# Peptides against a protein of PDB entry 2AUS, part 194

Target 1, 323 residues: chain A of PDB entry 2AUS
Amino acid sequence: ADIKREVIVKDDKAETNPKWGFPPDKRPIELHIQYGVINLDKPPGPTSHEVVAWIKRILNLEKAGHGGTLDPKVSGVLPVALERATRVVQALLPAGKEYVALMHLHGDVPEDKIRAVMKEFEGEIIQRPPLRSAVKRRLRTRKVYYIEILEIDGRDVLFRVGVEAGTYIRSLIHHIGLALGVGAHMAELRRTRSGPFKEDETLVTLHDLVDYYHFWKEDGIEEYIRKAIQPMEKAVEHLPKIWIKDSAVAAVAHGANLTVPGIVKLNAGIKKGDLVAIMTLKDELVALGKAMMSTQEMIERSKGIAVDVEKVFMPRDWYPKLW

## One batch from the design tools (peptide; made by RFdiffusion4, then SolubleMPNN)

Design b2_p24_1_s2 (from b2_p24_1, 10 letters changed)
Fold by OpenDDE base, seed 3:
Structure b2_p24_1_s2 (fold): chain B 323 residues (1-323), chain A 24 residues (1-24)
Amino acid sequence: as target 1 above (323 residues)
Amino acid sequence: SSMEKEEREKRVKEILEELRKESE
């Protein structure tokens, strides 16, 4: 998520009609909700599915989905995509995660040794999924991007950890405990980041949502519920982007593949097979798709399929058909 | 009000428990 992607411009003369579409900042409240993602502070206790079902009841929604399961005991950042945005969660599943974990050691270890050993777990680690995981219990490599020790109090070690998606912190702590020679277990875990979603002013509780919905429906105050819901475009900020001409938007919104002539600008470093976000020149999400070309091929070629469109988000009528 | 907040918290808890039973 933190990698700044260069933007390469193919057509510097491309303009957008301000009358077409609904930019994220200009959506009426009902439309904003239909294309929204909540940065939920999941409480400890309920499953992620229970929390999603609860949000649907609170906000009177037909559909919602979460951006990656948190265990019942785990609190913190759970992106919940709403209604027409529900399918955007697929962009969040592969995204990096950050956690704050409390590790309890089963014996006394000098702090210098704790720090030294934990630093060795930065990089690639081999993990086995836990028994209760629906994931095939094959050994897999995962990346630990960083470990930051926040506090050491005797046998209790509080630390921040950035990890590749699907890294099991419980397994990491178990392996750290083995490396320390005393054993360890995970006492507490909180997710502090899921891709572009983090602990910030956009983080809201279930209680906040109840209150904010009430303020809107009973008091006519939209401000709180509007701020509590992020535009779906936030859920794709970490993806490579391709910005397209107004004339290409309606075709993509109808499920047509993106062809090279439709591209106005794009991020550097797109590889064939990457998940990419197709955007309007007003930074509206049109669709997610699979890159069929690299960035370089999309620059050099005059024709061909650039993106295999997998999931359309934009309504078909936001932009006119120009074909 | 503090009472409305507490009633909302109670309702949240009750519905979470119902959802848990429906998911089992």
Scores: peptide ipSAE 0.017, ipTM 0.511, DockQ to the pose 0.293
Fold by OpenDDE base, seed 4:
Structure b2_p24_1_s2 (fold): chain B 323 residues (1-323), chain A 24 residues (1-24)
Amino acid sequence: as target 1 above (323 residues)
Amino acid sequence: SSMEKEEREKRVKEILEELRKESE
């Protein structure tokens, strides 16, 4: 679910200069690409790394990164952050995921029992990372946000599942099969969501990217490639945001921590330690950082470090130095 | 929209059915 976050305004008189920065919708195509994220429909077969390498070749890019590995056999939503936006994938790694999975049961089970047992797997589950995972194989709890059964055909169960980042659907299906008493395995898997990226009009194939890049380079038509690439700000839509005054932007863009006086507005419910996006009043991503205060502390305090800036995205020259 | 959701779910089912047939 898109967490609607309340916006609390600290300074209702704060204005922004329209001449400063490059709002996401006003970037020249070259700059848009430099700060872009592709909502890729990853085909089955290649690794996520191979697909990223192909995108780099197709679009003639120096750097790119993906917002969370899909196994070779798994298709669907793979956010690929480009060039200067590459490190925005840090925001997507902890983001919730949705999948559609085909589970094959190893025995006959009444439909009512399938539905009842699968509903019990909504909530917290204990998982062990697979052997192939770079993550240390420690038992961990993961949240299953929802399970929606789409179809039951004998031993084949098609379902949608929303999960916490790093939940292994193969392991979930294995445990469901055990709970049903017959065993089960994952026959097919498609990722339908990765944080703010979902199956929508922004979803593009590798073939689309080839064609759209060709239309731009050979025919001078930038419209298709522009639409195929989302602004990097899309990759932080799911994060709590802090909007800062124009006079604070250059300092943060130079790597200075955000102090409380720089805050114009912020989302409710920020806790100390949360990953937050620092935004301009034009909804440009300045930086990612760790909240050093709660929302309440940021409202009540007149001074102090609000955000420890971890990753700057905005160039230093988009906003003037006003200090 | 509910229609977009239904169309998306239909397309996902079709894709998974195709993948299933290719795996047999």
Scores: peptide ipSAE 0.000, ipTM 0.337, DockQ to the pose 0.038
Fold by OpenDDE base, seed 1:
Structure b2_p24_1_s2 (fold): chain B 323 residues (1-323), chain A 24 residues (1-24)
Amino acid sequence: as target 1 above (323 residues)
Amino acid sequence: SSMEKEEREKRVKEILEELRKESE
């Protein structure tokens, strides 16, 4: 997620009208909430669905959705998209995840052997979905990006792990235990990252949200609730981006596909079939879509459909219709 | 004040418990 993508400029003379749209940093508080995402510290106990329902009640919202289920016993980073931003969770579902896990070994193993064996689980692993998962119980590969051992205390191993979306840490720990020859189980699990959302100053609790909402509604202090909610554009930071002309924004906001002439600049490395974010020149999210061309094809071609628009976020009236 | 903080923490806990009962 932290990979700086190169930006290729197609039209260096393209300007944007400052009177059109609502840049993420210039939204009134009500509009900021309508296009917001909370970096929630999910407590252990409730389901992710219960927590979303609670947020809707606390903030008096009609709609919300989460960026990837955490099991009831699992705490930590749960992105919750609000109101008009609810559908932005589509960008977060395929995003990489990081966890801190406590593994308990069922026998004594030398520390050097623990370290050596755990390092072998970096890379591609074969997993079966757990019985409780709605996912078809087929063998599948998943990537473990890294394993960092934080602490070893006898039979307790605390470690950080970066994984591909839909990797089951419980299954990983079970396989590590088998490889060590003694068996193991997952004692504790916390998610520390979900794509662009991590444990930082933007992480808030349900308690914080209750307090901050009251400060706004009772005392007229909007600062806390404003800081507790990230703009929806945060939820697409990890995606490749295409920036479009002001004249193309209204068409895309009406659900039209993005054509090559509308592109001002784009990230390098886009492949056909990639999920991409369509942005204004003011870094406003217009839509998510599927790339129909590579970056190179979008540079070389003068016409054609660049992006099949799947989800529109921008209202139709933020930019004028110029066609 | 420490008292205002404790009263707020208590009120937050009560609200969360009510929300939990409504979600069951």
Scores: peptide ipSAE 0.023, ipTM 0.494, DockQ to the pose 0.796
Fold by OpenDDE base, seed 5:
Structure b2_p24_1_s2 (fold): chain B 323 residues (1-323), chain A 24 residues (1-24)
Amino acid sequence: as target 1 above (323 residues)
Amino acid sequence: SSMEKEEREKRVKEILEELRKESE
């Protein structure tokens, strides 16, 4: 999410019709909800599935999905995609995560040694999935992007950690404890980031959602519920993007693959096989797909399939058929 | 119906109160 990707322009003369589509900031409240994602502060106690069920009940929704499971005891950032946006969670599952963890050591260790050993866990680590995970219990490598020690109080170590998706912080703490020679366990865990979703002004509680929905339905005040729900496009901010011509939007919205002539601009560094977001010139999410070409190939070639479209989000009628 | 909405709101409040008690 934090990597500013260069934007390469292929067609600098391409214009968009302002009457077509519904830009993320211009959606009526009902449509905004249909294409929304909540940055939920998940409380400790409930499962992520229970929380999603409650959100559906609060907001009178048929469908919703979460952007990556938090254990019952874990609080913090849980993206919940709503209704027509439900499938956008597939973009969030592979996204990096950040946590704040409290590690309790089972013995006394000098602070200098704690700091030195924890720094050694930055980089690639070998993990085994816990028994309760639906994931096959195979040894796997995961990346720890950074460890930042926030506080050391005797045997209690508060730290921030950025990790690859599916890194088990409990397992990390266990291995740190082993490396320190005294053992350790995870006392507390909070997720502070899930891809583009972080602890910011968009973070809302279940209580907030109840109140905000009430203000909308009983008092006619939509402002609070509008702010509590992010556009689905937020959920793809961390992906490489390809912006397409207005004339290509309807075809992609009908499930056609994106061909090279439809590309107006694109991010640098796309590789074949990458998950990419296909966007309009108004930054509307049309579809997610698999890149069939690199950025360089998409620039150099005049023809061919650029993206294999996997999931369409945009309705077929937002843009006219121009073919 | 208005009654179903009110029952739903009541149930959501009850759930939130239970969650609050479990977090204490």
Scores: peptide ipSAE 0.030, ipTM 0.525, DockQ to the pose 0.102

Design b2_p24_1_s3 (from b2_p24_1, 9 letters changed)
Fold by OpenDDE base, seed 2:
Structure b2_p24_1_s3 (fold): chain B 323 residues (1-323), chain A 24 residues (1-24)
Amino acid sequence: as target 1 above (323 residues)
Amino acid sequence: SEEEKKKREEKVKKILEELRKESE
């Protein structure tokens, strides 16, 4: 999520009509909710699905989905995409995650050895999925991006860990414990980040949502509920982006593939097969799709399919049909 | 007021408890 991507401009003269679309910051409250994502502080106890069901009830929604399951006992960052934005969670599922974990060692280990061994777990690790996972229990490699030890108190080790999606922290702790020779278990776990969603001012509780919804419905105060819900575009901030001409927006919104002539600007480093976000010049999410060309090919070519459009988010009527 | 805040917190807690019972 923190990777700054260079923006390459293909058409520096491309303008956008301010009357078309609904930029993320200019959506009426009802529309903002329909295209919203909540950065929820999931409490310990309930499942991620139960929490999503509660949000739907609290906010009177038909649909919602979460950006990656947290176990019942695990608290913290759970992105919940609402209504028409529900499918944006597909961008969050493969996103990196950060956790703060408390590991309890089953024996005494010198601090220097703890630090040394935990450092060895940065990089590629072999994991076995837990028994409760619907995923086939095949050994798989996962990347640990970083381990930061926050505190060591005897047998208790508090640490921050950045991991590839689908890394099991419980399994990591188990393997660390084995490597230390004494064994270990996960005492506590909190997710502090899920892609672009982190512990910040946008993090809200279920209680906050109840209060903010009541302020809106009973008192006519929209400000709180508006701040509690992020635009769906937040959920794609970590993806490479392609910005398109106004004349291409309606076609893509109808499910047409993006062709090279429609591109105004794009991020560097797109590879064929990458998941990309197709954006308007007003930073509205039109669609998610699979890159059919590299950034370089999209710059050099005058024609061809740049993106195979997989999921459309923008309504078909936000931009005029210009074909 | 602190009393209004407390009443609201109790109301929210009650709603969440009811939601939990319905989801079980």
Scores: peptide ipSAE 0.019, ipTM 0.534, DockQ to the pose 0.869; fails the geometry check
Fold by OpenDDE base, seed 4:
Structure b2_p24_1_s3 (fold): chain B 323 residues (1-323), chain A 24 residues (1-24)
Amino acid sequence: as target 1 above (323 residues)
Amino acid sequence: SEEEKKKREEKVKKILEELRKESE
């Protein structure tokens, strides 16, 4: 997920007007909240939906959405997109996840065998979605990017796991237990990463949000609530990006597809069909869309639709119409 | 940093140990 994508420049002379738009670091607090994402430390107990409802109450918001369900008993990283940013969660749904899990074995297994078998589960695995999932219960392949054993204490195995979106750790542990020959179950689970959101200084609790909102509303101190809310652009850091000229921004903000002449720079490795973030030269998120061309086609062609714009985030008036 | 990674791992370990004790 942290792979620095190469940036290819098409127009090295393109400038941006500093008077246009609102860069992520220069938004007034109210606007920052309207285009914000909270890196929430979800407590164990409540559903992800209940937690979103509580955030809406705490922060006096009309709309919010989460970047991928955590089960009630599962704690940790839950991105919660706010207000006008709510739909940015669509960028987080396909994002990789990391967990720390406690697996309990139903029998004694030598440590060397545990380590060897768990390593075999790195790569592609076949999973069936659980009954409670809204996803069609078809067999599907998922990637396990890595398994890192943190501790083995008899029958208890603490491990870190990086997985493709929609990998079920409970099912993974069940299959590991079968492969070990003794069976296993998931005792505990915490999500430590959801795409660009991880356990870092941006991780906040519900209690932090209560306090920080109070400090802002009662004491006029914006600093804490500002730091507790990430700009929506954080939620697209893992996506391939296309940066557009100022003259193209208003058209895209009105829902026009991005054409090749609007591109200033872009990430390498974009494929047709990829979800891409359309950015201003000030790293403001304009829209999400589907790439209609590869990076190479966007470089070589002088015209055509580069991105089918699916979701606009930027207001129509942040940049002037220059067409 | 590796130190920050280790500190996060220790924190998560501690949380999971606490949750385990609460579930017993």
Scores: peptide ipSAE 0.009, ipTM 0.432, DockQ to the pose 0.038
Fold by OpenDDE base, seed 3:
Structure b2_p24_1_s3 (fold): chain B 323 residues (1-323), chain A 24 residues (1-24)
Amino acid sequence: as target 1 above (323 residues)
Amino acid sequence: SEEEKKKREEKVKKILEELRKESE
């Protein structure tokens, strides 16, 4: 998520009509909620599905979905996409995750050995999904991006870990314990990051949502609930982007594939088969799709299908039909 | 179970109501 992607401009003369669409910062509160994502601080105890059901009740919503399951005992960052934005969670499922974990060792191990062994778990690891997982119990490789030891107190090891999506921290701790020769278990776990969502000023509790909804509905103060909900575009910040002409927006919003002439600018490093976000020149999310060309092919070619459009988010009426 | 789910929903509802009263 932290890698700045280069932006390549294909058409430097392309302008956008300020009367068309609804930029993320200019949506009325009702529309902002319809296209919103909450950076929720999930409490320990409830399931992610229970928490989503509560948010729907608190905010009087018909639909919502979460950006990746947290176990009942696990707290922290749970992105919850609302209403028309519900399907944007598909962009968050493959995103990297960060956790703070407390590992309890079942025997005494010298601190130097703990540090040395934990460093060996940075990189590619082999995991077997737990019995309780709905995922097929096949051996799979997962990447551990980094391990940062925060504190060692005897048998208790507090550490930060960045991982590939679908890495089981409980299984990682079990394997570390085996490598140390004494065994270990996960005592506590908190998720501190899910792709572009992290512990920052946008993180809100269920309590905050109750209060902020009350301030809006009873007192007419929308500021708090507006700040508590991020635009759906936040959920695609980590994806490669393609920005399109105003004349191409309505076609894509109707489910047409993006063709090369519609491209104004794009990120470098797009490969065929990548998930990409199709954006307006006002940074509005139009759709998610599969790249049918590389960045280089999209620059060099004059025609052809650039993106196979899979999920449309933008309403059909935000931009006029210009074809 | 559906019953355990309902109990957890009620517990969180109660906690949120208590927290709301503490913020008044």
Scores: peptide ipSAE 0.015, ipTM 0.480, DockQ to the pose 0.047
Fold by OpenDDE base, seed 1:
Structure b2_p24_1_s3 (fold): chain B 323 residues (1-323), chain A 24 residues (1-24)
Amino acid sequence: as target 1 above (323 residues)
Amino acid sequence: SEEEKKKREEKVKKILEELRKESE
């Protein structure tokens, strides 16, 4: 998520009308909620679906969805997209995850050996999905980006791990235990990151949400609930972006594919088939789509379909139809 | 006040317990 992407400008003369759209920082509270994502600290115990249902009840919402399932016993970062932003969770499903895990070893192992063996699990690993997973039970490769040992206390190993989406930490710990020769199990697990969402000042509890909603509805204080909800644009910060002309926004908002003439600027390194965010010049999310061209092709070509638009978020009336 | 904070925490806890019962 922290990869600074280079921005390539195609049209340096492109201007935006300040009267059109609703930039993320200028949305009225009701509109902010309609296009919001909560960085929820999921408690241990409930399922991710139960927690989403509770948020809908607390905030009096019709729709919500989560950015990737946490097991009932797992706590921590669960992005919950609200109302019109619900579909933005598709951007978070493929995003990398970070966890803090407590591994309990079934025998005594020297600390130096623990450190050496755990380092060997950085990189590509082979996993089989657990029985309870809806994923086909075939062997698959997953990336472990890093393992950071935080503490070793006898048979208890506390570590931070960054992983590719759909990596099973329980399975990783089982394999580490086998490699150590003594066996191991996962004692505790907390998710500390899901793409752009991490443990920071934006992390809120269910208790916080109840309190903040009451402050708004009973006391007329919107500040707390406003801060507790991130704009949906936060959920796409990790994606490559394409910024479009004001004249192209309404067409894309109606479900038209993005053509090359509509592009003002774009990130470097887009490949054909990548998930991309289509943005206005005011950094409003218009749509998600599949890149049909590379960055280089989008620069060099004068025409053609640049993005196959899959999910529209922007209302049709925020920008005028100019075609 | 600490007392108002405690009353609020109890109210929140009660709401969460009610929501849990509705989900089961």
Scores: peptide ipSAE 0.017, ipTM 0.494, DockQ to the pose 0.873

